# Peptides against a protein of PDB entry 8BZL, part 100

Target 1, 228 residues: chain A of PDB entry 8BZL
Amino acid sequence: SYDRAITVFSPDGHLFQVEYAQEAVKKGSTAVGVRGRDIVVLGVEKKSVAKLQDERTVRKICALDDNVCMAFAGLTADARIVINRARVECQSHRLTVEDPVTVEYITRYIASLKQRYTQSNGRRPFGISALIVGFDFDGTPRLYQTDPSGTYHAWKANAIGRGAKSVREFLEKNYTDEAIETDDLTIKLVIKALLEVVQSGGKNIELAVMRRDQSLKILNPEEIEKYV
Target 2, 242 residues: chain B of PDB entry 8BZL
Amino acid sequence: SRRYDSRTTIFSPEGRLYQVEYAMEAIGHAGTCLGILANDGVLLAAERRNIHKLLDEVFFSEKIYKLNEDMACSVAGITSDANVLTNELRLIAQRYLLQYQEPIPCEQLVTALCDIKQAYTQFGGKRPFGVSLLYIGWDKHYGFQLYQSDPSGNYGGWKATCIGNNSAAAVSMLKQDYKEGEMTLKSALALAIKVLNKTMDVSKLSAEKVEIATLTRENGKTVIRVLKQKEVEQLIKKHEEE

## One batch from the design tools (peptide; aimed at target 1 A73 T76, target 2 R16)

Design b1_p25_7_s1 (made by RFdiffusion4, then SolubleMPNN; from b1_p25_7, 7 letters changed)
Fold by OpenDDE base, seed 3:
Structure b1_p25_7_s1 (fold): chain B 228 residues (1-228), chain C 242 residues (1-242), chain A 25 residues (1-25)
Amino acid sequence: as target 1 above (228 residues)
Amino acid sequence: as target 2 above (242 residues)
Amino acid sequence: SEKELELKYPPAGGLAAEVPPPPPP
């Protein structure tokens, strides 16, 4: 009976609440991240927004700071808690260190937060995985992934959520130095990867682009259709 | 497995939060609440269920709560939970006003409560709030706004939506009749009556069973008004004549 | 059905992509 409110080890060494939180992530909308040469791109599957819903309030890609953005898969409310804490940490770092966070630093902060919720009494794991992208102060593009356990790794490209397997298989086949040679090719790679699991073209994709020394840009549907 | 039905919200093997789902199911049995965004205002319409003759008439609204000068909400679900959350909303709004010397933006107030709701789904010894809310408001950033939040701490902005009993049918009707960009507060009120008349499990819609609040802007100020029973009667009568 | 799961978890509002301005100090 090891799937209690407190994350505990099974006899086989499993953390069932973490594994079950990973199942919550697999039910989330697909997100993809790709690191280019001088660009980072996040793409997310748009579920068909309810006809009367305000699309402004339905975002799965968010800025953490001017140099860092995040996409997630899993529980949206859990993601909001993580994002808010990460934003506070980014601002705190700017105030205390007088420099923006590195992408690794903020990823490690998020990972540590998630990990604490796997060990803390009376807490469940966060039901989210995240793709965290951005630029370090030296202009190096970075992509990290975090999971409900609080593990994190650096990636060239990765995907999370319900379509993640198919998207990863596509990326493993198609991520080459030639495929990311230009910003436009990198964007096309992300769109093509999402189209493996998203029906009806660019209308069902949210795409965010961060270039070196530029702010996060969310592409409009017309801009996305130019790459399809 | 009944094991995941415990007081502490935990993940099932399938990654589901059953206590949150059960809280949402409980809300489906609550009285209907509608929200409609118009070009010139926003409204809440709610079903009154507790019509007891011995209730002191002093309660202007059972299900609609003024939060501050710029926001109101309606509630579907457990009344005791609703009272706690509405008091917390008022406290958050007041704290913000004191700290920043301006009213809290609508989405920030909604988000702050949603973070509390989320915490009750994540922390041990807590159960989810058995409450969904509709929020109406005005701020300088987005103008008139309508939000919905659920026991999970999820929220969204809406042009029109419904929570509580027969919410799916109400939302279907709203999708059919809502005219984007052409919705006046007057047309929104008529639509609210139309939807409530079809979705409430009543033989005849009566003004005693309906609460309506409107939020408008007059002379650069937000005006939140609960419609008088006579005004609701007139809206119902007009609908019956059409 | 996937549709029944979508009704239980309506597409939750996300956070705005824009970083809110830092609270005044």
Scores: peptide ipSAE 0.019, ipTM 0.584, DockQ to the pose 0.106
OpenDDE base, seeds 1, 2, 4, 5: peptide ipSAE 0.008, 0.007, 0.006, 0.007; ipTM 0.581, 0.660, 0.639, 0.574; seeds 1, 2 fail the geometry check

Design b1_p25_7_s2 (made by RFdiffusion4, then SolubleMPNN; from b1_p25_7, 9 letters changed)
Fold by OpenDDE base, seed 2:
Structure b1_p25_7_s2 (fold): chain B 228 residues (1-228), chain C 242 residues (1-242), chain A 25 residues (1-25)
Amino acid sequence: as target 1 above (228 residues)
Amino acid sequence: as target 2 above (242 residues)
Amino acid sequence: SEKEELLKYPPAGGFPAEVPPPPPP
């Protein structure tokens, strides 16, 4: 009965709808984020796009602002709602504060939005986790993760989705100062991490890179294959 | 029974608010947080559970939050709910400062949040917050203070208390070892380590698993300090030698 | 119990109960 209700506590103190939203995230395609020295990299597992599907419509990495981008795992429709609200907030912040958002600020906004959907009647939790990366105005690279509960933390590297456990285990072993010493090494680390769970090489990876004072760059398959 | 469990927070035939009780149960699964009031300061000590190598070290404290220059809190329960409540505390404190040009009194800040918590137990369409808080502070009215609040919106001032996992056992130990009127911050720190060592389900207490913050007065100013890992290690070592 | 009261800090004199702001929408 508690699993069908609006997000309420079980007798054991569980929020089953939040836990089930986390299970929806675990069914999502794997996403990985890594913070380098002067670079942030997002990688996502591409589902085999049906031959007739426009590849442009299946982007799992989205810009929130010029200095912030997000990858997600879970329900794509839920992600679209979060992305749109985050974009509006980024623009509103620029208008009101005359500065771009910090990566922490927009992460906290997204987290607070998610949390409210776990406490509001007639609403279910968002079935998404997000990796949010970017640069603060001082040029500091940042990586944050948020989950369906609205919890968020800063990370050096992290992964979400179906392969997240294996990717995290790889990152725990291989994330070193030496492994992120250069932009190319950082990109290589992300690709290697995704290859732990992606069966067909560079063709099934979406990779995005943001460097200091640069816009989000999505790498083409040929560029990715150079790192494999 | 099921009708009262699955809907908005309503009274059972027995006069119980099951959603509030279940929120309190959720807190029982959270890491232990304790607070101790001393003559010369007040402290929070909290169990750190989320030690991950890939975490960015930017989090000086997982469970202890500075609210303003004169107050801090620790949280037990749902982290996302805690983030909302701690943000609200900061906003309340800031609005008060702007309005009155002085810091908010400690109890007034606690009460303001407790009213919010209570509202989430009474108004339709919302669940209770799955969070208990310990508050430490100083003000000119009462000096050093320690408060506890729960999901119901109840609060109380304490000389020493505990929330989260094994809180009942911790409170029992605090009752035995707390010396009224003789508690120094140094002795309070030692007591905190002693209680955490017994209440945390760990074979050996490590500094990595413990966060401690102290609130003191220096030169007529409040100083909130999170202890460094080395300082916590020294406290643990001292306890192991006794 | 007397011991529970010993650990309880006496409540400060009641601030006037401000009506809590409506929960954020």
Scores: peptide ipSAE 0.019, ipTM 0.488, DockQ to the pose 0.043
OpenDDE base, seeds 1, 3, 4, 5: peptide ipSAE 0.007, 0.018, 0.010, 0.009; ipTM 0.575, 0.580, 0.661, 0.575; seeds 3, 4, 5 fail the geometry check

Design b1_p25_7_s3 (made by RFdiffusion4, then SolubleMPNN; from b1_p25_7, 9 letters changed)
Fold by OpenDDE base, seed 2:
Structure b1_p25_7_s3 (fold): chain B 228 residues (1-228), chain C 242 residues (1-242), chain A 25 residues (1-25)
Amino acid sequence: as target 1 above (228 residues)
Amino acid sequence: as target 2 above (242 residues)
Amino acid sequence: SEKEELLKYPPAGGVAAETPPPPPP
């Protein structure tokens, strides 16, 4: 009964709808985020786009603002709602505070939004986790992760989705100061991490990089293959 | 039974609020948090469960939050619910400061949040917050203070208390070892380590698994300090030698 | 009961704050 109700506590103190939303995330395509010294990198597993699908419609890495990007794992439709609300908040903040959002601020906004959907009647939790990367106004690179419950933490590196366990185990072993010493090494680390769960080369990876005072750059398959 | 426990927070025929009780069960599975009031300060001690190598070092505290210059809290329960409540506490404290040009009294801040928690137990279409809080603070009215609040919106002031896993056992130990009128912050720190060592299901207490914050008064100002890992290690070592 | 009361700090007679309106749906 408790697993099919609105998000209510079970007798043992569990929120089954939140746990099931986390299971929806685990079925999603793998996403990876790594913070370098002066770079943030997002990588996502490309599902084989059916030959008839427009590649533009399958982007799993989205800009929230000029200084902030998000990758997600889980329900794509749920992600669109979160992305749109986050974009509106970023613009509102620029208008009201006259500065861009910090990466922490927009992460906290998204986390609070997700939490409210775990406590509101007639709403289910969002079936998404997100990796949020960017630069603060002081030029500090940041990486945050949030889940369906609305929890969030700052990370040096993390992964979400179906391959997240294997990718995290790889990152725990290979994330060192030497491995992120240069932008190219940081990009290479993300690609190597994704290759733990992605079969066959740069064609199955979407990669985005953000450098200090630069816009989000999505790498083409040829650029990715240079790092493999 | 199922009709009353699976809906919005309503009374059972026996007058029980099952969703509030189940929210309290969720807190029982959370890491242990202790609060101890001393003559010269107040402390929070909390179990740290999330130790990951990839976490950014900026996470000084998993469970202890500064609310303003004169107050801090620790949380047991659902982390996302805790984040919402701790942000609300900060906003309430800031609004009060702006309105009255003085810091909010400790109990007024606790009460304001408890009213919010209570509303989530009474208004339809919402679940209770799955969070208990310990509050430490100083104000000019009552000096050093320790409060506890639960999902129902109930609160109380305490000399020493515990929330989260094995809280009943911890409270029993605190009742035995707490010396009224003789508790120094140093003795309170030693007591906190003693209680955590027995209530945490760990073979050996390590500084990595314990967060401690102290609130003191220095030169007419409140000082909230999170103990460094080395300081916690020294406290653990001293306890092992006694 | 006496030991439970000993660990209880008496609540200060603070003015009950008005319950803030529930956040908008």
Scores: peptide ipSAE 0.011, ipTM 0.467, DockQ to the pose 0.050
OpenDDE base, seeds 1, 3, 4, 5: peptide ipSAE 0.009, 0.008, 0.008, 0.007; ipTM 0.574, 0.578, 0.652, 0.574; seed 3 fails the geometry check

Design b1_p25_7_s4 (made by RFdiffusion4, then SolubleMPNN; from b1_p25_7, 7 letters changed)
Fold by OpenDDE base, seed 2:
Structure b1_p25_7_s4 (fold): chain B 228 residues (1-228), chain C 242 residues (1-242), chain A 25 residues (1-25)
Amino acid sequence: as target 1 above (228 residues)
Amino acid sequence: as target 2 above (242 residues)
Amino acid sequence: SEKEELLKYPPAGGFAADVPPAPPP
């Protein structure tokens, strides 16, 4: 009974709908984020796009603002709602405060949104985790992760989705100051991390980079293969 | 039974609010947090559970939050619920400061949040917050203060208390060792380490697993300080030598 | 019960601040 009730505690203090939303995330495609010195990198496994599917419609990495982007794992429809609300908030902040959002600010907004959906009986939790990366106005690179519960933390590197455990274990071993010394090394680290769970090389990886004072750049497959 | 535990914010035939009780169970599984009031300050001591190498070393306490210049809190329970409540506390304190041009009194901030918590236990379509808080503060009315609040919206002032895992055992130890009127911040820190060492399910207490914050008054200003790892190590070492 | 009261700081009487809680969003 408790597992079907939206946003109620079990007798042992569990929120089963939140836990089940986390299971939905674990079934999602793997996403990886790494913070370098002057770069942030997001990587996502590409599902084999059916031959007839427009590749443009399956973007798992989205800009929230000029200085912030997000990758997600879990329910794509849920992600669209979160992305749209986050974009509106970024624009509203620019209009009201006359400055772009910090990466922490927009992460906290998204986290609060997710938390509210865990507390209303008329709503289920969002079935998504997100990696949010970008630059603050001072030029500091940031990486945050959110989950269905509405928790968030700052990371040097992290992974979400079905391969997240293996990718995190790789990053724990290989994330060093030397491994992120250059932009190219940071990109290589993300690719190597994804290759732990992605078969058949660079063709199955979507990679995006953001450098200081630059817009989000999605790498083409040929650019990715140069790092393999 | 199932009818009353599956619906938020209704009384059982026995007058129980099962969703509030179950929210309190969620807190019982959270890491231990202690608060101790001393003559010359107040402290919070909390168990740190999330030690991950890939976490950005942003010195943000996992469980201790600065609310304003005169208050801090610690949390036990659901982290996302805690983040929402701590943000609300900051907003309430800021709005008060802007409106009255003075800091909000400690108890008034606690009560404002407790009213919010209570509302989530009474109005349909919401669940209780799965969070208890300890508040430390200073104001001109009552000096150094320690409060505890729970998911029901109930609160109380304390000389020493504990929330989270093994809280009942911790409170029993605090009752035995707390010396009223003689508690210095130094002795309170030693007591906090003693209690945490016995209540945390760890073979050996380490500084990496403990967060401590102190609130003191220096030159007519409140100072909230998170202890450095080395300072916590020294406290643990001193306890092991006694 | 008596020992629990000993660690309880006496509630400061009287901040019935009539500020209605902001309605939950």
Scores: peptide ipSAE 0.019, ipTM 0.474, DockQ to the pose 0.036
OpenDDE base, seeds 1, 3, 4, 5: peptide ipSAE 0.009, 0.006, 0.014, 0.025; ipTM 0.581, 0.646, 0.655, 0.661; seeds 3, 5 fail the geometry check

Design b1_p25_8 (made by RFdiffusion4)
Pose (drawn by RFdiffusion4):
Structure b1_p25_8 (pose): chain A 225 residues (1-47, 50-199, 201-228), chain B 238 residues (1-200, 205-242), chain P 25 residues (1-25); non-standard residues A62 YCM
Amino acid sequence: SYDRAITVFSPDGHLFQVEYAQEAVKKGSTAVGVRGRDIVVLGVEKKAKLQDERTVRKICALDDNVCMAFAGLTADARIVINRARVECQSHRLTVEDPVTVEYITRYIASLKQRYTQSNGRRPFGISALIVGFDFDGTPRLYQTDPSGTYHAWKANAIGRGAKSVREFLEKNYTDEAIETDDLTIKLVIKALLEVVQGGKNIELAVMRRDQSLKILNPEEIEKYV
Amino acid sequence: SRRYDSRTTIFSPEGRLYQVEYAMEAIGHAGTCLGILANDGVLLAAERRNIHKLLDEVFFSEKIYKLNEDMACSVAGITSDANVLTNELRLIAQRYLLQYQEPIPCEQLVTALCDIKQAYTQFGGKRPFGVSLLYIGWDKHYGFQLYQSDPSGNYGGWKATCIGNNSAAAVSMLKQDYKEGEMTLKSALALAIKVLNKTMLSAEKVEIATLTRENGKTVIRVLKQKEVEQLIKKHEEE
Amino acid sequence: SYRPLSEETLEAMRASSDDFYENIE
């Protein structure tokens, strides 16, 4: 089989294929995640008439208690999502507990890192925001990128214009903003309206304590706009 | 040998996959192919690129392929690659029926093939398939459906779409004329002739298939030349 | 070496379901 080293070091210690994978992420639609007091919210920018909205969604459930949003190559994202879904079931089988948000994040990150050091393969061209709750009810938000690095965040953005949205969230992520569920959803819509020039072209989902993923209707989003 | 390896599965500096993009260029030079969803069925309209006089026409169709009892598809791009992929689609549909004893839902069949296409872009060092497919079908979950896939493995559901030559012009005509939720098969047939009229008119140059439900059973039929010649006459009056 | 894509193909890619190519040149 094909064994060519695709990800290699360059002078100065750069891994060019990873950096190029990060460029693929910037070409993706904006995704925003905010961790609230007892709620986590994900929002995504949408690119069209005659298209079935159900089939092209950026927010996916990995397990009953974990879901994710992504930016970058959509085909690579389907592969990573299905790998994570299989791992969530393997964990329930072996430990008899649902996966922690951190556990599945670590798994997705290590999968991505393996694709930066394996022969015959290019890196995954996606970043992911992963949200959910732990056994003790603690809300979580993690980010993964193509290098395999992962971190926890109070709020974050990935994809096109993520730097601008991040700077908005830094100034606006306060206790008042995450005091209630309505204000937590509102902060995500405001963060997206910063780069979407729009309001009717946004998808949004909410996850509450042990209540599973709820995707909001267009009519419910129009009320906030 | 590293010298002769064209490295078909790497990123460009901008995060682009050049072989995928060049494959999509090949599809843009293929025969026009479009699909339209309606309340009582789904249809595929295709430009025949085999319009030579000395051709025999031994099959019931040239560009439209039955995948299982409830599904058919059409292709744009490299014909040989399309043969490999359509054979694989039939195998996936049969593997699902064997396992669950029920037909594969349409989206599950598209996802399964797209995973194969995505793998060719990430590892193996091989050129990708130069094929875009339109899928039409019916399942107990979502009823009548239309899907499109491209060489990278991406797919989407559409009420109407077009692939191949002059597809941008065709998508424009569909946005203007397609009445969302009010289309019947007869009106969708009329719109298909209208679209192919601009982007290309003769019955020998076109191929039309319809998918409908009759007595709880799916019917996939290629329209005879007589029915196509009558549809062409009905439009010229407009 | 990059090979240029035709204008028709570029329009089709921009109009596709994939947002990755929305701003492709």

Design b1_p25_8_s1 (made by RFdiffusion4, then SolubleMPNN; from b1_p25_8, 10 letters changed)
Fold by OpenDDE base, seed 1:
Structure b1_p25_8_s1 (fold): chain B 228 residues (1-228), chain C 242 residues (1-242), chain A 25 residues (1-25)
Amino acid sequence: as target 1 above (228 residues)
Amino acid sequence: as target 2 above (242 residues)
Amino acid sequence: MYVPLSQETIEQMRSSSDEYYADIE
């Protein structure tokens, strides 16, 4: 009988499969999110792309909708499933409610999806954490983080993945109203935060910015170098 | 014995549901939540453990959730499970309101969720919710009410109770200090601070670590209010002076 | 490796279970 991976409680009240999924996230590439005044910024550590791999195919930052984007840490295949479902929900919401999702709404949807996978037979938890950023329809910038358990919170700034601890410590020290006063300063803050854990400068960073009423923009390496 | 520890929804040879017991153990490690019924209102007091500088302060309450205009709850246990159950409570309450054109009675809402919890202990392929809830509410049938539910799907009405870390000690203190028939909301607030101060493993209770909500009736309407940090500070200060 | 339950935890669990089963009888 295939030992159906069931997430069950240990005698001491732990859900080990969820904890192990969190360990999978900790092994993932580092991602950072920062909410500015009129901008949201995601940064991700680039894995050394093999010389023969098309760099365009390895995106760690993806759009969920025109007003929402997501970065993740952990299992890429798991992330793809979550992203696809989130995209479908965003479109469905537009059709049924006639407004784009709020960032909180889509985060809650993703969180609920993750939670269900911790409580269903024959399913394991998703091995991913996500940073979800965007703008609500009223123009308010938002940043949310979710983990394999389905827990989510709103953040001013946060990090996930292997370097998350160091990056968070940096952000705790350097995230001020002055540091996010302008879009450029906010971008610079994200880059500096990532440089705490990423070697060799801007070449190993993927950076995405979303401004109010603008689409997701992925910065090219030359644009990133202007901030470093 | 260990063979039954890892399986959901099965009885042990001794007639125990170990997964339910283990879920209750998980709740024992969660932050403390208190509920106290008074003559003129009901309150929830909850320990706030996750204070992070980078959290967006827009989050009004971490552990206290408004369910509808007449009810709120507090949660001890797995946050993700709590979010799912809280959402379900809101949906149940809304569906009832739409169907009957009146608010759902407090006990009926609690029972509806408890049926869901129970199902997750009985149907194969599911694990229990790792969550206990305290419910406060008002309805025209019983007035102010306080309920507790656990992962098994059991619930009960209470005058005062506690869930989460050190709940047994808290309940003992509540039994000693709760004055039946004489409990005002003011006295209940003072009692909540007293119990939290003794049950929380902190050297000094601070307003940042405590969330308090009150449910009262004003002008024939239910008012659910989360106390401001300054108000909680004043309550703590008063306790320290006593 | 599961952490062995303390005797206190076992007693608490039993108490909680007893309350659960008492309502079913």
Scores: peptide ipSAE 0.020, ipTM 0.512, DockQ to the pose 0.035
OpenDDE base, seeds 2, 3, 4, 5: peptide ipSAE 0.016, 0.009, 0.000, 0.000; ipTM 0.494, 0.501, 0.676, 0.577; seeds 3, 4, 5 fail the geometry check

Design b1_p25_8_s2 (made by RFdiffusion4, then SolubleMPNN; from b1_p25_8, 8 letters changed)
Fold by OpenDDE base, seed 4:
Structure b1_p25_8_s2 (fold): chain B 228 residues (1-228), chain C 242 residues (1-242), chain A 25 residues (1-25)
Amino acid sequence: as target 1 above (228 residues)
Amino acid sequence: as target 2 above (242 residues)
Amino acid sequence: PYVPLSEETLEQMRQSSDEYYEDAE
């Protein structure tokens, strides 16, 4: 029956559709997130934009709210659905609770959404992992990661997508209190981490920075090159 | 592997959505559609395959659909799916207009449909739409725009692109001949004819086999015009003389 | 109900995009 697009347990207890969705994520462009002291930074590998493609329409870093942004790896169309749902929730929260969401709250919302798609009949998992960064109202920087299963964890630094392993290994070695002592050093750390898997320097990196009490800033290529 | 090929909305062990890929393959066999963005307008050119003498001439566009006053699209793929999607586009645009008392921004209309397409790739019991679309439009935010969407629900903006049969070759030609910043609608039309002449599996390009629509701004209004057969003939003739 | 992003957030996203492109020229 074609209706049985059901994530079911294997005899050995595996949810294959979730695992296969994770494989889709591993094929995605690399994204990295780093939490600094007073800054959060997201970096993504830019796909070589086709010569005639409008780069504006190829964004992998998006704002969910004024205090939260997200990068993803995996299926772009799936990501758009998650982003839209998250944005609606952020706005709804502002209206109902009269405060912006915490980064944890919106992460949990996204995670719950993903989880439901692993358990609901006739739905496949979302083929995306996400790095969600931002600031809580108290000014605390946060970084969370979600996967297709709907799990989420808080991180100091993490990476997702095809180069995630190499980037994580780099971050494990280089993420120190000294390396994030300043905003500039934190940005530099992200760029260096991405350069482990991105060959063509700053031109193939998209970088977004959110500082405490500031809006999301996407760095231009020239700004990125200053850190290279 | 084969069992996943027949199941809608299921990931393969490799993380692939085969039904989406198969839908894209089906589109590859559809008639060629191309779009070109110019400084002073945007155009769609589409191969007309169904030339039946008994077709009522009143249907001027087989593959190009007006969506609203500011947008049109061209379709490559399953006609029935195309009809459903183009109708949805019109409904979305109309609902937006009623709600906001202004035309829907081009990208928002594209994304709304793309979300529908995506849903048909995620929910069981549904198959992907076997349709890719090119969208042309104008809005006050970005001016003239060209978008492409596929069965996955992905979309992108383009200066020039092609879908359907021989699309890869067409895109290659567009990359070679598209002059960024210097593209007039006139030059875009000439380029469209050039590319179609090379990519259509026809011995000779004829006006009866090509539909062209242009979107321009005149006196602060969007004008969507399907070129008359005579106009297309003149474009073809001009190309043959060059 | 789908609540669109505030015009301000959209504008910031647009401005950041435009600034990204304007500064790249």
Scores: peptide ipSAE 0.025, ipTM 0.709, DockQ to the pose 0.023
OpenDDE base, seeds 1, 2, 3, 5: peptide ipSAE 0.007, 0.006, 0.007, 0.015; ipTM 0.486, 0.467, 0.576, 0.582; seeds 3, 5 fail the geometry check

